# Designs tried in a protein design run: peptides against a protein of PDB entry 5KEZ. Part 182

Target 1, 320 residues: chain A of PDB entry 5KEZ
Amino acid sequence: NVAIYNPFRPWWERYQPVSYKLCTRSGNEDEFRNMVTRCNNVGVRIYVDAVINHMCGNAVSAGTSSTCGSYFNPGSRDFPAVPYSGWDFNDGKCKTGSGDIENYNDATQVRDCRLTGLLDLALEKDYVRSKIAEYMNHLIDIGVAGFRLDASKHMWPGDIKAILDKLHNLNSNWFPAGSKPFIYQEVIDLGGEPIKSSDYFGNGRVTEFKYGAKLGTVIRKWNGEKMSYLKNWGEGWGFVPSDRALVFVDNHDNQRGHGAGGASILTFWDARLYKMAVGFMLAHPYGFTRVMSSYRWPRQFQNGNDVNDWVGPPNNNGVI

## One batch from the design tools (peptide; made by RFdiffusion4, then SolubleMPNN)

Design b2_p21_7_s4 (from b2_p21_7, 12 letters changed)
Fold by OpenDDE base, seed 3:
Structure b2_p21_7_s4 (fold): chain B 320 residues (1-320), chain A 21 residues (1-21)
Amino acid sequence: as target 1 above (320 residues)
Amino acid sequence: SIPALPANNNENPSWYISLYY
C-alpha cells in the first residue's frame, strides 16, 4: 500500500493498495506465512481484510512511496507491480463530473465511480478478476481461512461472485479437504439507499451495521429504548437473516465517528457500556460475532471532529 | 438531540481530507 508520512503512517494507508505484495509495515511475506502457520497450529484461524474494489487515491503522488517499494502512478493508472494500467479502471464508465461517487442513491455511481477518490477497478474484466483471485489464492495457499471483502457495497455482487468462483479450496494441512474460504462482505445498509445487504447474500455473509447502531441506542437508553425491547433481537428488529449476518459492536471506522453508526456506536472509550454491549453480543445467538481489538490515541476534538482520527496502532517508528 | 446515524461509509472522512487538502 501507499506509505503516507503526512500524517505519519495513518491507519487508513492500508486501504490504499498499490500492489498485492505481502509487504506492509506489519511485516513481510515470510513473517506473515510464519504467523499464519503458528496460528493455525493452535487452532487460531486468519481472515484477511481484502481491499479489492480499488487502488490508491487518484491524487497520491507517483513514485515509490509504498510499503514494499513498488512504483505506482495514480495519474496514469499505472500499477506495474500487479500490473494494472488505464484499461483496468472504471474512469470511462463513471459519468459524474468529478469521477467520484456524488449520489449514494444512484447505485451505478456507488459501484462504478471512485469512493472518495480511490481509483475504482474495472471488476467486470476477467483480467482484473484474475489478478485479484491470484492475490487471494496466494493467501489461501498460505493458509488463511477466509476474507473480509472491503468496500463490497461498491462492487457489483456478480463481479464479486466471479472472483470467488476462481478461489481455491482451503489449505488441507489445516482444513478439511474441499473447505471453502469464509467470506463476509462489508456492506453498509442502514436503510434508505438502493443498495441492500440482500444483494450480497449469494456471496457470503454481510456486515450488519444496524446491530451496533441499534444496540448502542438501547444500551445508552436513548429515545426511551429499554433492554427489554431486545426480546426479539435479530431478525425481529429487521436485521438480515442470522446465517448471513456478521455482527459487531464497533469497527475501526465507526469507532472514529465516521462510516456508519454515528454517536450511538459504543466503543472502548465508553468502557462500561461497551462491555455490556460486547457481553450481550457474545451471549446472544444472532449472527457471527466479531470482537474489536483497538487502541487508545490522543483524541483532539475540533468542531465535533477528532483531528487525530488518523492515528494508527502503536508502532516503532512506523513499524508495527 | 441525537445526531442522525450516517448510512454511507467513507463519506468525507478525515483521511480523505488529508489526501486532497
Scores: peptide ipSAE 0.027, ipTM 0.676, DockQ to the pose 0.169
Fold by OpenDDE base, seed 1:
Structure b2_p21_7_s4 (fold): chain B 320 residues (1-320), chain A 21 residues (1-21)
Amino acid sequence: as target 1 above (320 residues)
Amino acid sequence: SIPALPANNNENPSWYISLYY
């Protein structure tokens, strides 16, 4: 991914790929392979946060400032390490003046325009689909069990399906023959927008962002809500079907107040309430549960916003 | 009834500003 130095190596640089090389501040491919093997050998499965909607930001300087030193040029849409070129992006498809998503009530913009300046891949192209599938299949070969598809809201469900249809069965060294990768898709659907979580049910599970948002309000006792109301928690609260839901109390985005859920989201910063929420989530039989593992950073609030919300995870391995 | 939740709130995150400024 792109190496960002201002601020210094923020968490979000990881979501700006310039190649599909497994060479980041988290480690190299050999280290990753080793970790996957060790985990699989004790029954711990690995899923990868796959960033396949886009490459890096259009405003990032061209060069070799990346975690693996690969050259890239956002201006010309050149990512030779893949390779991608200008033919592989939706620049001509997006009709907004800025090239970015300007109206989230326009599903076409949401899917064909740049998410906050991130170069939007032309997932309608078989070439692009194949390159992504190659990346994911390489991970499957290493032994991963599945994927979180980042920014799925910004991809056409049919394009996702086309990619998924190219995926191999899981590695038979650890999984039964014919096993399929576990897929869940990050779709922020809190209502009020044309893109719905249900659009993606055919591809796998979907993140249910209403879960953490509503649970937070209940545990915080906002709006007169009571724990007793959780008796029909899940579908009874208007959430997606249990067999399509991936649920969580918080994620890396809304933990920082950036993602869906707003101030209701419970995090480790509110330890007692957070433990209650996580405990309830794990105990209640709804959806596939995900527990967040995060880190502390030096929060500094200015005008209600943490100016240090960019701080990335601790790193002491010397890898830049 | 369940209160309405806000729509997408990621339009202008702090890291977006960092990309362009």
Scores: peptide ipSAE 0.023, ipTM 0.642, DockQ to the pose 0.100
Fold by OpenDDE base, seed 2:
Structure b2_p21_7_s4 (fold): chain B 320 residues (1-320), chain A 21 residues (1-21)
Amino acid sequence: as target 1 above (320 residues)
Amino acid sequence: SIPALPANNNENPSWYISLYY
């Protein structure tokens, strides 16, 4: 991914890829392989956050400022380490004046235009699908158990399916023969937009962002909400079917107050309420549960916004 | 009775973090 130095190595640089090489601030490919092996050997499975919708931001300067030293040029859509070129992006398909998503009520913009300037990959192209599949298959062959598909809302479900159809079975050294990778898709569907979580059910599980948002409201006792209202928690509250849901109290985005779910989201900053929410989630038989492991950072609020929301995990001069 | 899930507005791009400056 791109190496960002202003601010200094933010967490979100991870979501600006310039190659599919497994060398990052966390280590090199050999170290990753070693970690996966050690984890698998004790029954701990690894699921990779796969950033496959896009490459880095269009405004990032060209050069070799990346975690693996790979050259890239966002301006010319040149990512030779893959390789990608201008033919592999949706610049010509997106019909907005800016090239960015301008209207979330237009599903074609949401899928074909750039998410906040991130260069949007042409996932309809078999070449692009194959490059992504090669990346994911390399991880599968190393021994990962599955994937979180980042920004799935911004990919056509059929394109995702086409990529998934190219994937290998899981590594038989640790998984039963014929096992398929576990797939869950990040789709923000809180209602009000044409893109629905149900559009993605055919590919795997989806994130249920209503879960953390509504649970936070109840536990905070906002709007007269009561814990007793959780009696029909799950599908009874309009959530996706349990077998399609991946549920969580918070994620890395909405811990910072600007992600989906708004101010109702409970985090470790409100320890007591957060423990209540997590405890309830783990006890209640709805969805596949995900527990957050995070870190504290020096929050500094200005005009209601944390100006330090970019701060990444504890590190030593950028190395984790 | 248990109240229905309130409608939510998800049309604001601010629901995503700006990943570039």
Scores: peptide ipSAE 0.026, ipTM 0.628, DockQ to the pose 0.103
Fold by OpenDDE base, seed 4:
Structure b2_p21_7_s4 (fold): chain B 320 residues (1-320), chain A 21 residues (1-21)
Amino acid sequence: as target 1 above (320 residues)
Amino acid sequence: SIPALPANNNENPSWYISLYY
């Protein structure tokens, strides 16, 4: 991915890929293989956060400022380490003036235009699908158990399916023969927009952002809400079917006060309430649970926003 | 009956801007 130095190595640089090489702040491919092997050997499975909707931001300077040293040129859409070129992006398909998503009530914009300037891959192309599948298959061969698909809301479900259909079975060294990768898709659906979580049920599980948002409201006792109201928690609260849901109290985005869930989201900063929420989540059978493991950072609020929301995990001069 | 909570719509779906740039 792109190496960002201003601010200094933010967490979100990881979501701006320039190649599918397994060289990041966390280590190289050999180290990753080693980690996966060690984890698998003790029954801990690895699910990779796969960024396949886009490459890096269109405004990032060309060069070799990347975690694996790969050259890239966002301006010309050149990512030779893949390789991708201008033919592999949706620049011509997106019809907005900016090239970015301007209206989230327009599903075509959401899928075909750039997410905040991130170069949008043409996932309709078999070439692009194959390159992504190759990347994911490489990870499968290493021994990962599945994937979180980042920004799934911004990909056509059919394109995702086409990629998933190219995936290998899981590595038989650790998984039963014929096992398929576990897929969960990040889709922010809190209602009010045309893209629905249900659009993606065919590909795997979907993040249920209503879960953390609603649970936070209840635990905080906002609007007179009570724990007793959780009696029909899950589908009874309008959430997606349990077998399609990946649930969580918070994620890295809304932990920083952004977007889905708003102020209702509970985090480790509110330790007591957070423990209550996480405890409830783990005790309740609804959905596949994900527990957040995060870190403290020097929060600095200005106008209600943390200006240090970019701060990544503890590191040694950028190396984690 | 158990009261339903109001839907929490994403009023600003472009919040990614502050995170990725």
Scores: peptide ipSAE 0.026, ipTM 0.621, DockQ to the pose 0.084; fails the geometry check

Design b2_p21_8_s1 (from b2_p21_8, 8 letters changed)
Fold by OpenDDE base, seed 1:
Structure b2_p21_8_s1 (fold): chain B 320 residues (1-320), chain A 21 residues (1-21)
Amino acid sequence: as target 1 above (320 residues)
Amino acid sequence: PLDGYLWRPGSGFRDYFVIKP
């Protein structure tokens, strides 16, 4: 991914890829392979947060300022390490003046325009689908169990399906023969927009952002909410079907600033309430559960916003 | 009661909805 130095190596640089090389501040490919093997050998499976909707921001300077030193040029849409070129992006499909998503009530913009300047891949193209599938298959062959598909709301479900149809079975060294990768898709759907979580049910599970938001309000006792109201927690609260839900109390986005769910979201900063929420989630049968493991950073609030919400995970091991 | 926003910490990105109590 791109190396951002202002601010200094923020967490979100990881979501600006310039190649599909496994060479980042999280480690190199050998280290990753080693981790996957060690984890699989003790029954711990790995899923990868796969950023496949886009490459880096259009405003990032061209050059080799990336975690693996790969050259890239956002201006010319040149990512030779893949390779991608100008033919592989949705510049011609996006009809907004800025080239960015301007109206989230326009599903076409949401899918075909740039998410906050991030160069939007033309996932309708078989070439692009194949390059992504090659990346994911490499991970599958290493031994990962599945994927979180980042920014799924910004991809057409059919394009996702086309990519998934190209995926290998899981590595038979650790998984039963014929096993398919576990897929869950990040879709922020709290209602009010044309894109729905249900659009993606055919591809796998979907993040249920209502879960953490509503659980937070209940545990915080907002608006007269009571724990007893959780008797029909899950589908009874209007959530997606349990077998399609990936549930969580918080994630890396909404634990910062005012992410999806807003102030209702419980985080490790609210230790006691957070433990209650996580405990409830793990005890309740609804959905596939995900527990957050995060880190502390020096929060500095200015006008209600944490100006240090960019701070990335600790890294002092010499990884560039 | 839900507001959709783009979360932009510096050059960061995400869309989100704020649920007001």
Scores: peptide ipSAE 0.026, ipTM 0.679, DockQ to the pose 0.038
Fold by OpenDDE base, seed 2:
Structure b2_p21_8_s1 (fold): chain B 320 residues (1-320), chain A 21 residues (1-21)
Amino acid sequence: as target 1 above (320 residues)
Amino acid sequence: PLDGYLWRPGSGFRDYFVIKP
């Protein structure tokens, strides 16, 4: 991915790929293989946060400032380490003046235009699908158990399916023969937009963001909400079917921003209430549960926004 | 849409939502 030095190595640089090399500030491919093997051998499975919707930001300077030293040029859409060229992006498909998503009520923009300047891959192209599949298959062959698909809302479900159809079975050294990778898709659907979580049910599980949002409201006792209302928690609250849901109290995104992220979202900053929420989540059968492991950073609020929301995990001069 | 939910661009590069009381 791109190495950002201003601010100094922010967490979000990880989501700006310039290659599919397993070479990052966390280690090289051999170290990753070692980690996967060690984890699998004790029954801990690895799920990779796969960034496949886009490459790095269009405004990033060309050069070799990347975690594995690969050259890239966002301006010319040149990513030779893949390789991608201008033919592999949706620049000509996006119809907005800026090239960015401007209207989230236009599903075509949401999927064909750039997410906040991130160069949008042309996932309709078999070449692009194949390059992504090769990346994911390499990980599968190493021994990962599945994937979180980042920014799934911004990809056509059919394109995702086309990629998934190219995936290998899981490594039989640790998984039963014929096992398929576990897939969960990040889709933020709180209602009011044309893209729905249900659009993605065919590809795997989806993130249910209503879960943490509503649970936070209840535990905070906002608007007269009561714990007794949780008797029909799950589908009864309008959430996606349990077998399609990945649930969580918070994530790295909604821990940040205005205050403690979204106002109702509970985080470790509100330790008592957070423990209540996590405990409830783990006790309740609805959905596939994910527990957050995060870190503290020196929050600095200006006009209601944390200007230090970029701060990544504890590191040694950028090395994690 | 659910009451109290807002969608906005993230301060870094990611979009996120804000939930109001």
Scores: peptide ipSAE 0.026, ipTM 0.671, DockQ to the pose 0.038
Fold by OpenDDE base, seed 5:
Structure b2_p21_8_s1 (fold): chain B 320 residues (1-320), chain A 21 residues (1-21)
Amino acid sequence: as target 1 above (320 residues)
Amino acid sequence: PLDGYLWRPGSGFRDYFVIKP
């Protein structure tokens, strides 16, 4: 991914890929392979956060400022380490003036335009699908158990399916022969927009962002909500079917106070309430549960916004 | 009310928008 130095190595630089090489500020491919092997050997499975909707931001300077030293040029859409070129992006399909998504009520914009400047891959192309599948298959062959698909809302479900159909079975050294990767898709659906979580059920599980938002409201006792109202928690609250739901109290985005769910989201900053919410989630049978492990950072609020929300995990001069 | 966001990769700034249930 790109190496950003202003601000200094933010968490979000990881979501701006310039190659599919397994070398980042967290380690190299050999170290990753070693971790996967050791984890699998004790029954701990690895799921990769796969960024496959886009490459880096269009405004990032060209050069070799990346975690693996690979050259890239966002201006010319040149990513030779893949390789991608201008033919592999949706610049010609997006019809907005800026080239970015401008209206979330237009599903075509949401999927064919850039997510706030992130170069949008042409996932309709078999070449692009194949390059992504090669990346994911390399991980599968190493021994990962599945994937979180980042920004799935911004990809056509059929394009995702086409990629998934190219994937290998899981590594038989640790998984039963014929096992398929576990897929969960990040789709932010809180209602009111044309793109729905149900559009993606055919590809795997989806993130249920209503879960953390509604649970936060209840635990905080906002709007007269009571714990007793949770007696029909799950589908009874309008959530997706349990067998399609990936549920969580918070994630890295909404933990910073302005992601999907807003101020209702409970985090470790609200320690007691957060423990109550996580305890409830783990005790209740609805959905597949995900527990957050995060870190403290020096929050500084200005006009309701944390100006340090870019701060990534603890590191030594950029090295994790 | 529930809200969403747009992340600006150039600065890390996030735009906020209201999501209606």
Scores: peptide ipSAE 0.026, ipTM 0.680, DockQ to the pose 0.039
Fold by OpenDDE base, seed 4:
Structure b2_p21_8_s1 (fold): chain B 320 residues (1-320), chain A 21 residues (1-21)
Amino acid sequence: as target 1 above (320 residues)
Amino acid sequence: PLDGYLWRPGSGFRDYFVIKP
């Protein structure tokens, strides 16, 4: 991915890929293989956060400022380490003036235009699908158990399906022969927009952002909400079917005060209430649960926004 | 009681929603 130095190596640089090489702030491919092997050997499975909707931001300077040293040129849409070129992006498909998503009530914009400047891959192309599948298959061969598909809301479900159909079975060294990768898709659906979580059920599980948002409201006792109202928690609250739900109290976005759910989201900053929420989540059978492991950073609020929300995990001069 | 927001450039990305109390 792009190496960002202003601010200094923010967490979100990880979501600006320039290649599918396994060189990041966390290590190289050999180190990753070693980790996956050691984890699998003790029954801990690895799921990769796969960023396949886009490459890096269009405004990033060309060069080799990347975690694996690969050259890239956002201006010319040149990513030779893949390789991608201008033919592999949706620049001509997006019809907005800025080239970015301007209206989230327009599903076509949401899927064909740039997410806040991130160069939008033309996932309709078999070439692009194949390059992504090759990347994911490489990870499968290493021994990962599945994937979180980042920004799935911004990809056509059919394009995702086409990629998934190209995936290999899991590595038989650790998984039963014929096992398929576990897929869960990041889709922010709190209602009110045309893109629905149900659009993606055919590809795997989806994130249920209503879970953390509603649970936070209840535990905070906002709007007269009571714990007793959780009697029909899950589908009874309008959430997606349990077998399609990936549930969580918070994630890396909304613990910074921004991500879906807003102020209702409980985080480690509110330790007592957070423990209540996590405890409830783990005790309740609804959905596949994800527990957050995070870190503290020096928050500085200005006009309701944390100006240090970019701060990544503890690191050694950018290397984790 | 939900407001949709976009992460401003330079501070990250993604859309987010605020649930009003």
Scores: peptide ipSAE 0.027, ipTM 0.678, DockQ to the pose 0.038

